# Ledger of designs, part 96: peptides against a protein of PDB entry 7RZF

Target 1, 358 residues: chain A of PDB entry 7RZF
Amino acid sequence: PFQEEHLKQLYKIVPIKDIRNLYVTFPIPDLQKYYKSNPGHYLGHLIGHEGPGSLLSELKSKGWVNTLVGGQKEGARGFMFFIINVDLTEEGLLHVEDIILHMFQYIQKLRAEGPQEWVFQECKDLNAVAFRFKDKERPRGYTSKIAGILHYYPLEEVLTAEYLLEEFRPDLIEMVLDKLRPENVRVAIVSKSFEGKTDRTEEWYGTQYKQEAIPDEVIKKWQNADLNGKFKLPTKNEFIPTNFEILPLEKEATPYPALIKDTAMSKLWFKQDDKFFLPKACLNFEFFSPFAYVDPLHCNMAYLYLELLKDSLNEYAYAAELAGLSYDLQNTIYGMYLSVKGYNDKQPILLKKIIEKM
Target 2, 358 residues: chain A of PDB entry 7RZF as posed
Amino acid sequence: PFQEEHLKQLYKIVPIKDIRNLYVTFPIPDLQKYYKSNPGHYLGHLIGHEGPGSLLSELKSKGWVNTLVGGQKEGARGFMFFIINVDLTEEGLLHVEDIILHMFQYIQKLRAEGPQEWVFQELKDLNAVAFRFKDKERPRGYTSKIAGILHYYPLEEVLTAEYLLEEFRPDLIEMVLDKLRPENVRVAIVSKSFEGKTDRTEEWYGTQYKQEAIPDEVIKKWQNADLNGKFKLPTKNEFIPTNFEILPLEKEATPYPALIKDTAMSKLWFKQDDKFFLPKANLNFEFFSPFAYVDPLHSNMAYLYLELLKDSLNEYAYAAELAGLSYDLQNTIYGMYLSVKGYNDKQPILLKKIIEKM

## One batch from the design tools (peptide; aimed at target 1 G70)

Design b2_p30_5_s2 (made by RFdiffusion4, then SolubleMPNN; from b2_p30_5, 18 letters changed)
Fold by OpenDDE base, seed 4:
Structure b2_p30_5_s2 (fold): chain B 358 residues (1-358), chain A 30 residues (1-30)
Amino acid sequence: as target 1 above (358 residues)
Amino acid sequence: SEGLELVLRVLGIDPDKIKFHSPDDAIKES
């Protein structure tokens, strides 16, 4: 158990590699017995969200953070940690106090909104997808994870325990949120900029660090974190697949793409999957425009158009990725190329969103 | 990540005993 003496501490750590990271850590109770509700996963999903109104979106807009990860980490018996990890820019390294303030503002937003059952259901559905395809998509990574989990779960539950969400427990979510407070924080900053400014050495690897108490004024500033109107809960992810039906192989299935539609304005090729038998599809579109490359002006306009289109679609990128969908847009010498890949079920929704922005 | 291992050791946490479960980690490895 972390004693009170270890709370409200700042650790400045010198890395070997040129990395800049911030770790905001909170001791939390051992939640292993509540794996069916997994309140830490619920909070990690929201805190680590990358969509509009997310913590990352705000921090990235300020140029302070590149990436953000939030979640619970299993520790020794009797306690866990909730960790928010960010990759810092050079500018972000100068604004760590403000970054952490924004973290507490987001956490305060989560308290104000309260636990949302629809978010739990979304997490459940995402985990169900991940579980269903774990063995099919990542055979090598699965075996290494199982070996580690066997120490924590009965053999029969090891395969499902990480993914099984069955019980919505708002009380447990609130309990974990109550631990995510400035008075319970341990902050670590990793940067080469601390070289020659450390006074301690870690015993195992000789890592140089400095430990400092976080000033009471800074703790108070974080305790008084108000609601920031820029922070919003994510919208429902429309791209999460629910239908995983695999269509039977057609009797006349060709090993190569067959031309199934030929019109003056369009040609369509189709190939059924005869190898993988996954509920996935690849949709590829080539658009031909006689104006795309007539002159340098038109070429520049086509480029600018695509960049603007990509920017306008960025709001869907994270939600699509979470749902196992991806899209790609490229300029070609003849016009534009669009690809949509991943689970078949919600591809039409993503495609519609793309077309609506075109 | 090397950064996480460093932090965990400095915090007095054995990195070998800790699993990080992030939805994003599951996606980035896919």
Scores: peptide ipSAE 0.307, ipTM 0.729, DockQ to the pose 0.490
OpenDDE base, seeds 1, 2, 3, 5: peptide ipSAE 0.288, 0.275, 0.299, 0.275; ipTM 0.718, 0.716, 0.722, 0.717; seeds 1, 3, 5 fail the geometry check

Design b2_p30_5_s3 (made by RFdiffusion4, then SolubleMPNN; from b2_p30_5, 18 letters changed)
Fold by OpenDDE base, seed 4:
Parts: sequence; structure tokens; C-alpha cells
Structure b2_p30_5_s3 (fold): chain B 358 residues (1-358), chain A 30 residues (1-30)
Amino acid sequence: as target 1 above (358 residues)
Amino acid sequence: SEGLELVLRVMGINPDEIKLHSPYDPIKES
């Protein structure tokens, strides 16, 4: 439905709110019939990844972008959009061309590496987790969502169609990647800085904007995007739960934490979940150091240590979050506090990684 | 996201015709 005339366009849009956003959009074929493969989700997972070697990591390192979202959006019948959206810093607003160049460099990296079966499997596993706990974790708004989906899927598949990945289709992934080219791009920049610099008004809400063709030289720069050695595929997410067994409530289960270990060096309290019955746990550790706050020097050292520890763990933060795990580290007057929360299955792996960095 | 709706309208796309319900819809993550 988009004529060639609508491609290679830049829209400068004045928002009502003080926001700075970049939307890089690509028209793609209707992929609804391929929902079992969902190649757009595969690409969105990689492009939107926040780990080391990701697009976001590079753009953050330059101080240009705060957040990044990548994925497909279902449009009207016959077409979809692939959208890369970033929250721009003030500096990033000045470097939009370079930001988009980095996007195309990352896309070129994905072409060079080709479709990866293990990444598809990871997406499948993450979706399975999300589906399994959808009703338990996010009951609010679920009914309204189902009603919307009924228009697009058979009733029998409505509940699963958005989550169930069954077929790895590298051909479809490559097909979508082939649409993510500069010649197919539509760019929108949203910023109040365009106030008084617009020449058009949107008919429905009176949004002021300017539309202009992207210069051919800029398109060529993006077409010639090289492989940037800073971009890497993510590592496998080791934190994805696979065991969802809920242990039966013990007969002697106490309503409050019970002391189950008492030694000179450690005390351990345990409480079984008697209310929610989820395959989740909360691990809380308080470390006591007699040296932590003896004097200002030790206090500063303890602070610096924790900051360095947090920085060293940042490589796992996104992968843990995707897998439904979280951790928290805080200085206390007696030493340090550590919390690990989420699905219990892979908590030991995360805990081990934390300890190895300590 | 108000920002995405704005962009779609400016681009001549009716936001009401777009499925807002994909678990990976940029609107949900923004």
C-alpha cells in the first residue's frame, strides 16, 4: 500500500509533551500467516537487545540514546511495519543520521551472521514462560487484549497465537531483513525543537510537522554501512527457566520465617510460599563486615567496591530481566545487602555469577 | 504510546487499524 513516493521520507514532528523520539520504520509484508515462525519477533529480540555488543549499548555509550525498542507492528490488512524506536538525548537529536547509520550497521551484522536456530529457541522459551504466567502475573488488561486479538485469529488459537513459536524459518527472517534497507526507510523525529519550523498540520489532531525527502547522499551512506566490530550477537541467556515445579506445602510450614540454620558465621531463615504458589523465590542476603564503616576511608572503599561490583554485573542485568529475574545490591551500615528475586529455577546461576564477581 | 500514535497519524497510518496487542509491540515497551 505504500507507494515508492512515501519511502525515504523524514518527518519532523512537534509533540505536545516534551519528548525526544526517533522512529525508524520499514514497511514489511503481512506476516500474520507466519505467526508460528514470527520472524519479526526474532529480529525485534536482537535489534532491541540491551546486552553487551547490542545496538542500544553502543548508542548509550555515545550518550545519544536512553532506550531502544525494536519490533514488528501489525498494520491494516496486507502490510506490517518494522519499527526501531529510540528515546533521544539532547545530544542524540544532533546525531540522528549517525544513530541510523549504527542501526544499519547492526542490521548488516545480522545479515552477515545469518539466522541462528539457538536465538529462535531462546525466543520460543521466553514466549513459553510469558504465556504460562500471563494470567498469573498480569491479570489486569488481559480481557481487553483477548477481545482485540479475536479479530485476527481463530478462537481456538487466540490464547496461544501471540506466544507459540513452533517453526524456525530462516528464509522468512532473511526476507524481513531484506526489507530493512535504507531505500525502504521512513524516519520520524519527534521534538519540540521543530516548533516554528514546520509547514504542515495533521488533520485529526492538528499536529504540526514537516515532511522532506532524505537526501540521496544520506541514503547512500546508510546503504554503505559497514560491519562495525563493536556489534556482536548476544550470548545465550542462561537464566531462562525450564523447571516450573511447585513444591508441595510442608506440613510443618510456618506462617513466618523459621530459623533453619544457625552457625557462628551465618543464620538462615526460610518461609515457604503459602499464598501464591508460584515457582518463584526471594533470596535476601545481609553481609556483615566489621570494617565497612569503621572510618570514612573504609566507608568510601565499601561504596566504591559496590559500585564496581554493580558495573561488573551489568552484563547480566538484561538477560536476567528477560528471564524474569532481578537482583539488588545496596550498602548498609553493617556491610552489604543482596537480593535475588524471580523464577527459582535459574536463581542459583545468577547468584553464582554475582558471587564470582564479589 | 502517544508518541507512536502521533507518528503513525503523521505518516498517514490510522493507529486504530493497528493491532496494539502484540507482546512485543513498541507501544507496550515504551
Scores: peptide ipSAE 0.340, ipTM 0.747, DockQ to the pose 0.333
OpenDDE base, seeds 1, 2, 3, 5: peptide ipSAE 0.324, 0.314, 0.328, 0.319; ipTM 0.747, 0.747, 0.745, 0.747; seeds 1, 2, 5 fail the geometry check

Design b2_p30_5_s4 (made by RFdiffusion4, then SolubleMPNN; from b2_p30_5, 13 letters changed)
Fold by OpenDDE base, seed 4:
Structure b2_p30_5_s4 (fold): chain B 358 residues (1-358), chain A 30 residues (1-30)
Amino acid sequence: as target 1 above (358 residues)
Amino acid sequence: SEGEELVWRVFGIDPSKLKHHSPDDPIKEA
């Protein structure tokens, strides 16, 4: 349905709410038949990555973007969209051309590196985790989504089709990546700053917008996007759980935390889960330092130390979150509090990373 | 999101016909 006339267009859209969003969209073939390989998810995972060397990390470092989402979305019959959506800062709204240049530089980096089977395997493993626990975490929302999916997948595959990656198809990844070109772009900017500057009204809801052709010079700048040395593929996610064994409830399991270690330097309480029966744990640590709050100088040093520690751990935050792990670090009047939550299998790895930065 | 609905409408796509998000929506644990 997208005629060539709809490509290389910029839409300036007036929202009702005070939002600033950029949507960089590409028409792509219908990928539904390739659900077992899901090349759009592979690309969405990389383009939407938040780790060091990601597109988002660079755009955040410039103060232009707060959040980024990349992925495929169903369109009308016979086509899909690949979308890169960013939440724009006020400054980012002035740098949309440069933001999109960085998107194409990242896409060019993906072309240069080629499809990576290990990245596919991580997507597969993450989806397997999401599938395994989806039903346990959100029972109420599940039924309404299934009805929509039944139109697209065999009944037997409906439950799994969205999650089960089975086939690494580098050819399909390259095919989708080849559609992510400046000549195929439709750009939409959503901002109140376009109020009173529009010349069109959308027929259904009266949305005010302006449509402009993207200048050929701008398209050429994006076509000539070089390799930006700041962009790197993510490192392997060490936090993805692989063991989901639930240990049986001990016969002597107490309904409250039991003191299992008592020493001059440490006390340890343990409570087995008797309610949820999930392969998850909550590790909570309270560190007591005699120096933390002796004087205002030590208080400030303890604060600065924790901020530096948080910053040093930021490289792991996104990878941990993707893997269903979280951590929290807080100053307390006695020292520091650390919490590690999520799947128990890789918690020791995250905890080790935290301790190594301390 | 409101922004996304506006974009689809302007593109001449009925947002109501767009299938719900692929599981790529980060499951914000509430």
Scores: peptide ipSAE 0.424, ipTM 0.775, DockQ to the pose 0.395
OpenDDE base, seeds 1, 2, 3, 5: peptide ipSAE 0.406, 0.355, 0.387, 0.399; ipTM 0.768, 0.749, 0.757, 0.770

Design b2_p30_6 (made by RFdiffusion4)
Pose (drawn by RFdiffusion4):
Structure b2_p30_6 (pose): chain A 358 residues (1-358), chain P 30 residues (1-30)
Amino acid sequence: as target 2 above (358 residues)
Amino acid sequence: MSPFEFEEEKREDFEEENMTDAIENVIFNF
């Protein structure tokens, strides 16, 4: 649907709720036919990746961006999109051309070295382990899902869809990586600062927007010279699991969690799993404090401190959320709260790091 | 949870927090 008259354009949209965002839209051909190599997931794993020396961490270091989501959007049939959607700070709206410039800097940093064998082997291993201990399904919604993808795949791999991968073909990685060029951009800015500046309006919904077609100054400033920032490739993962042993049932087996420790400092509830036999467990905690909800100031500093703890600890723990260990730490009325769940091998390192950062 | 499902969940959360049907119509139809 994107003919070349309406390419290289930058819209400005006025919202109703106060948000600020930047959408970068590329068009690409259909890659649902290529469901074995999956080049879109490869570029999505290399673009939207938090951690040391990556696209998001540098934009955090210049104070412009809270978070960004990579990957490819799939639309209808016979055509596909690719999106880099970002949200903005107060002075992140002043330097949009520089943000998109850094986006093509990281794209060119990934074009000078191109394919990687160990990233494909690592991602295939992760999907294979994540498929081998695939948990039980709720019968409603699961049959709708496997009837939702029954149109595309044959009868044998109706289940093993986007779980098992056979081959690493760098040609398709290079093909989809070539279609990401600044002749193929469509920038869209959402900001509430364009109240009285909009000429055009939408008939169906009634929203207002613009047409600031990007002059060639900034296009030929985008693709001209792009060496690097301080970017780097992600490093070897250490949260990949290795212990897949189901520990045996002990003498004192109980059907419900029993109180084991009762002190004036803490109490526990413990139950070995009897039904599922998956090498994974969930640990949860609820820390209490009478000072958490005393007045609005003390009920306000709690969200700020807990949020800055999540800010400063996502850079470390995104590899744990990517390997199958997810944690969550949010505030409650009474006190604060913690819940770490996932594979059985790497809970101590993650929970201990959470405490010592806390 | 697999990485493919995890990246799809991030996209769904981001669009649910920051996008309306009107914004999505302007981005992908005009």

Design b2_p30_6_s1 (made by RFdiffusion4, then SolubleMPNN; from b2_p30_6, 14 letters changed)
Fold by OpenDDE base, seed 1:
Structure b2_p30_6_s1 (fold): chain B 358 residues (1-358), chain A 30 residues (1-30)
Amino acid sequence: as target 1 above (358 residues)
Amino acid sequence: MSPVELMEQKRKEFEEKNMTEGIKHIIFEV
């Protein structure tokens, strides 16, 4: 396990590719035995959240970070890592200390709010949906996967253990949160800007890096992270499907879309699923405007309109994605195209949100 | 996808895009 000498370290690493990344890593106990409660996933879900009041939302609003991933990672025998990794902007590379401060402010917010059973329940429900509607894996890949996980799970649970959350364990969530402290941090910054400023070479791969102790004043700054009022827990995900009813195939079901509505302003085609028998639908809308492509000005205005519309929908995009819903908005030479796909139950909610922003 | 699968996918995509074996060794191995 990492000893004190391995903690509070900063690594400045030169990449081969032109990338700018920040890796914030915490050694944690092995959580494998807690798979039924999965406290590392609970924390990864919140820290890696992309909705309003999330860590990523704030860091994006400052122009410092493009993407964020969080969660547990396997380590060596007897320990794991909790990671918070970000894709840095050029500006974000200059604000790494403040980015990490915001990470600790968000973690402090999670401590202040305490473990939320409703968040666990949403994760449980979403995992149950994913398990129930899991795509048929290739037999060879599936057998190899099962053989691998038999080392970790009882035989009777091996099919479900990765998906089914059973136990809300606030004590384990708090235990992991207690490891997410500045005194337990390892930081790596990956950037070409460190070229010619390194003093070490990684033994196996020749990666150039510099290792430094994080100054005690910086550690103290992170230890004294206050509550940032911009950070909020996510709202309940309104897009989580609860109805999985599959309607019986109509006797007159056509193999192709049938025209079910024809008006001066709209045509509607419908095809019932006769193949997959999933509680999923695809809604596709083509909007026609005589102005969309009449001249360069109108074309640019239609483009800008759709970009602004997409931006206005970002608040729902992540929650919809988590719930197995997606939407797509595209400009066409005739106007615009909208597609809504995924579980049918909450598609009307997402569609309504899109229309309200139009 | 479950939230687990989505996070695992995003993590995997991030690692595949950004992490070399040398970077992994420096960060995760002592």
Scores: peptide ipSAE 0.409, ipTM 0.902, DockQ to the pose 0.739
OpenDDE base, seeds 2, 3, 4, 5: peptide ipSAE 0.397, 0.400, 0.407, 0.408; ipTM 0.897, 0.897, 0.900, 0.902

Design b2_p30_6_s2 (made by RFdiffusion4, then SolubleMPNN; from b2_p30_6, 15 letters changed)
Fold by OpenDDE base, seed 3:
Structure b2_p30_6_s2 (fold): chain B 358 residues (1-358), chain A 30 residues (1-30)
Amino acid sequence: as target 1 above (358 residues)
Amino acid sequence: MSPSELMKKKQEEFESKNMTEGIEHIIFEV
């Protein structure tokens, strides 16, 4: 529905809140009929990835971006958008053209590598896990949601359509990727720095903005985006659970944690789940050091150590989160606390990586 | 959470924090 006159536009928008955002949007065809392959999710997963060699990792390394969201969004006019939205730093606000260049370099990397069936398979497996172990929604909210999606999906598929990927469609991935071009872009920059520099008012809400055509020279720079050797596809996610076996309740299972190991240097408490019956565990570790809080210097060293440890684990954090694993690291007055939560199958892998970085 | 749910949640959290109806109208309808 957008005509050519609505493309290659830059919107400078004044927010009410003190926010700095960049919205890079592409009009795309309606993809609802392709829910079994979900090519927009495939691209959103890669573009929105937070691991090493990702778009976000590079933009964060430059100090330009804090967060990035990529994916499909429904459009009001019977079409969809693909979006790449970022939270900008103050420095990033000065480098918007270069940020968008990096987006097109990443998109060009995706074109050069082509659609990857293994990435689709990981998305399929992760969606299947989430569907299988979906928490019970409130009946009223769930019924209203189902009623809304009945317009888009066959009745037999309405419960599964949002989760179950069935078909790898490289042709549809390429079709969507072909719409992610500079000639099809709409850019919005949201910042208070545009206050008093706008010439338009939005009709319904009174939002102040300026609309400008993106210069043809800038479009051409983005069209000529080379392969950036810093961009890489993600590695396979090693945290995806495959074993969902629930061990039978032990005959001597207590309603409280039992001491199962007592040594001079460690105590181990265990409680089997007697309520939820999920293939999940919660591992909690408390480390004690008499030096952790002895003086301000030791406190600061313990804090710095934990921040460095967290930073060294960032490479795994996103992949673990995608796989339904989480960890938490906190300083305590006695030392350090570690928690590992989620599906039990791959918790030993994550725990090993944490301990190897300690 | 699935990757789809996580992505959707991240998108919804981003929109909830940063997007207003006026901003949305400018970006997606103007």
Scores: peptide ipSAE 0.434, ipTM 0.910, DockQ to the pose 0.778
OpenDDE base, seeds 1, 2, 4, 5: peptide ipSAE 0.362, 0.363, 0.339, 0.377; ipTM 0.868, 0.866, 0.847, 0.879

Design b2_p30_6_s3 (made by RFdiffusion4, then SolubleMPNN; from b2_p30_6, 15 letters changed)
Fold by OpenDDE base, seed 4:
Structure b2_p30_6_s3 (fold): chain B 358 residues (1-358), chain A 30 residues (1-30)
Amino acid sequence: as target 1 above (358 residues)
Amino acid sequence: MSPTELLKKKQQEFEEKNMTEGIEHIIFEV
């Protein structure tokens, strides 16, 4: 485990690639034994959330961050890391202290709200769905994977351990949150802007870096992180499937899409799944407008309309993705295309949300 | 994808894009 001398450190690293990243890392206890409750993934789910009131949403709104990844990472034997990694904008590179302040404000929000059993239950349900409908892996890859994870899990649980959440452990969530403190932080900034400003060379690969102690004043600012009223816990994910019933194949099932509705205003083709028998559907809608491509003005208006529509749907995009739903909206020469794909159970909810924003 | 799988995937994609062994060594071992 890292000692005090390894904490509150700032690493300025020169990359080979033109990248700008911030790594905020916290040494944490080994959580592997807690796989049934998986407190690190609970926190990673919330910290890495992309919905309204999320850390990423706020940092994006400021133009400082493009992407965020949060979660547990394997370390050396007997400890792990909790990470909050971000892709920085050029502006974000100037605001690293403020970005990290926002991270601690979000963590403080998680402390203030406390562990939420409903969030755990959503993670449990989603993991169960993912396990149930996991694609068949190639036998050789699968056996090698199993052999690797047998070191961490009982033989009886090895097939399910990565997916099955069994125990809500608020105590373990709080224990991990207690490690996510400024006094326990290691910060790395990766940017070419540090070229010629480094004083150390990494021994194995020759990576150029500078190590600095984070000033006590900065640590104190992060320790005094207030509750930022912009941060909110995610809302309940309404897209989580619960019905996985597979309807029997119709007697008149066609191998190709059949035209089941033909009207002046609409045509509908339907094909039942005759091969995979999954509780999934693909809904594809083509909307025809004689005005969509009549002139450059109408083309631009149709484009702007879809961009605004997509933006208005961003609040649902991440929740839908988590639930194994996806949608796509595209301009076509005839108008627009909408696709909704994934588990069929909650597709009507997502479709309704899309249509309500149209 | 489950939240767990999505997080793992996003972490992996981030590491594949941005991480090098030298960067990893500095961040996690030095």
Scores: peptide ipSAE 0.458, ipTM 0.924, DockQ to the pose 0.759
OpenDDE base, seeds 1, 2, 3, 5: peptide ipSAE 0.360, 0.272, 0.447, 0.275; ipTM 0.876, 0.782, 0.919, 0.791

Design b2_p30_6_s4 (made by RFdiffusion4, then SolubleMPNN; from b2_p30_6, 14 letters changed)
Fold by OpenDDE base, seed 4:
Structure b2_p30_6_s4 (fold): chain B 358 residues (1-358), chain A 30 residues (1-30)
Amino acid sequence: as target 1 above (358 residues)
Amino acid sequence: MSPVELQKKKQEEFEKKNMTKAIEHIIFEV
């Protein structure tokens, strides 16, 4: 277990690769026994969320962070880490203290709102969907994986333990949140900008680093993190599938796409799945505009339009991805291509959202 | 993907891209 001497530490690490990363880490109790409630994943889902009012959205809006990962990480025997790792911009490297302040402001928002059963339920439902429709793994790889996880789970649960959430445990969520405090933080900054500014060498690989105590004034600044009004909990994910009915194969089903609508303004091809029998669909739309590529101005306008459309849809992209839906928007020489893929149940909702922004 | 799988995948992708054994040792080992 990490003692007080190991807490409130800042590591400045020189990477071999040209990378800029911030690792904000918290020693936490071993949560493995709580896999049925999985409080670390609940917090990781919220802290790692990419929707409006998320930590990542705010840090991106500042130009400080490109990507964020939050969640539990395996540690040594008897403890874990909670991590908030970010890919830093060049500007973000100058604002590490403020980035971490925003992390603590978001954590404070989670404390203020308290554990949300609906968020747990969404995670439960999404995990159940993922488990139900998991692709067949290769037997050899699967056996090796199962053998590894048998150390952590009862034999009866080993197949499901990674996916099935059973118990909402707000007490455990709060317990983990209580470990996500400035007094328990370990910070690492990875950047080539520390070259020639280090005083230690890692024993095994010769990586140069500096270790410093985080100043008490900085710890106190983070302890006094206020509620930032820009941070909000995610909205309910409207894209979570609930209907998994597989329609019977039509008697006249063709092995190739059949033209089912032919009008002056639209053609529609349809092919029923005759192989996989999954509650999934691929909707592909090609929009034709005689003006899309008539000249460079129209081409640039069509490009700009699509970029603005993508930006306007970004609020749905992460929620759709979580729900096993995806969309793609591309300019074509004839106009625009739209693809919507994934579970069929909520595709109409996503498609409607796209069309409302068009 | 579930939120759990997505989180794991994002962690693995981040670690694969950015984390070395040396960085891991410095940060997570005492």
Scores: peptide ipSAE 0.465, ipTM 0.928, DockQ to the pose 0.711
OpenDDE base, seeds 1, 2, 3, 5: peptide ipSAE 0.404, 0.439, 0.441, 0.461; ipTM 0.901, 0.922, 0.922, 0.930

Design b2_p30_7 (made by RFdiffusion4)
Pose (drawn by RFdiffusion4):
Structure b2_p30_7 (pose): chain A 358 residues (1-358), chain P 30 residues (1-30)
Amino acid sequence: as target 2 above (358 residues)
Amino acid sequence: LDEFLNITHWEGSFESAADYNVKPITYNIY
């Protein structure tokens, strides 16, 4: 649907609720036919990746961006999109050309070195382990899902869809990586600062927007010289699991969780898993404080402190959320709250790091 | 902030994570 008359364009949209965002839209051909190599998931794993020396951490370091989501959007049949969607700070709206410039800097940093064998082997191992201990399904919604993808795949791999990968073909990685060029951009800015500046309006919904077609100054400023920032490739993962042993049932087996420790400091509830036999467990905690909801100031500093703890710890723990260990730490009325769940091997390192950062 | 960090006690539990399903690493946008 994107003919070349309406390419290289930058719209400005006025919202109703106060948000600020930047959408970068590329068009690409259909890659649902390529469901073995999956080049879109490779570029999605290399673009939207938090951690040391990556696209999001540098934009955090310049104070312009809270978070960004990579990957490819799939639309209808016979055509596909690719999206880099970002949200903005107060002075992140002043430097949009520099943000998109850094986006093409990281794309060119990934075009000078191109394919990687160990990233494909690591991602295939992760999907294979994440498929081997695939948990039980709720019977409603699961049959709708496997009847939702029954149109595309044959009868044998109706289940093993986007789980098992056979081959690493760098030609298709290079092909989809070439289609990401600044002659294929469509920038869209959402900001509530364009109240009285909008000429055009939408008939269907009634929203207002613009046409600031990007002059060639900034296009030929985008693709001209792009060496690097302080970017780097992600490093070897250490949260990949290795212990897949189901520990045996002990003498004191109980059908409900029993109180084992009762002190004036803490208490526990424990139950070995009797039904599921998956090498994974969930640990949860609820810390209490009478000062958490005393007045609005003390009920306000709690969200700010807990949020800045999540800010400063996502850079470390995104590899644990990517390997299958997910944590969550949010505030409650009474006190604050913690819940770490996932594979059975790497809970101590993660929970201990959470405490010592806390 | 020091008054908020005054933790009086805490509760914990250990159970099966059978309600946690590890999804495939996909980058599909909806």

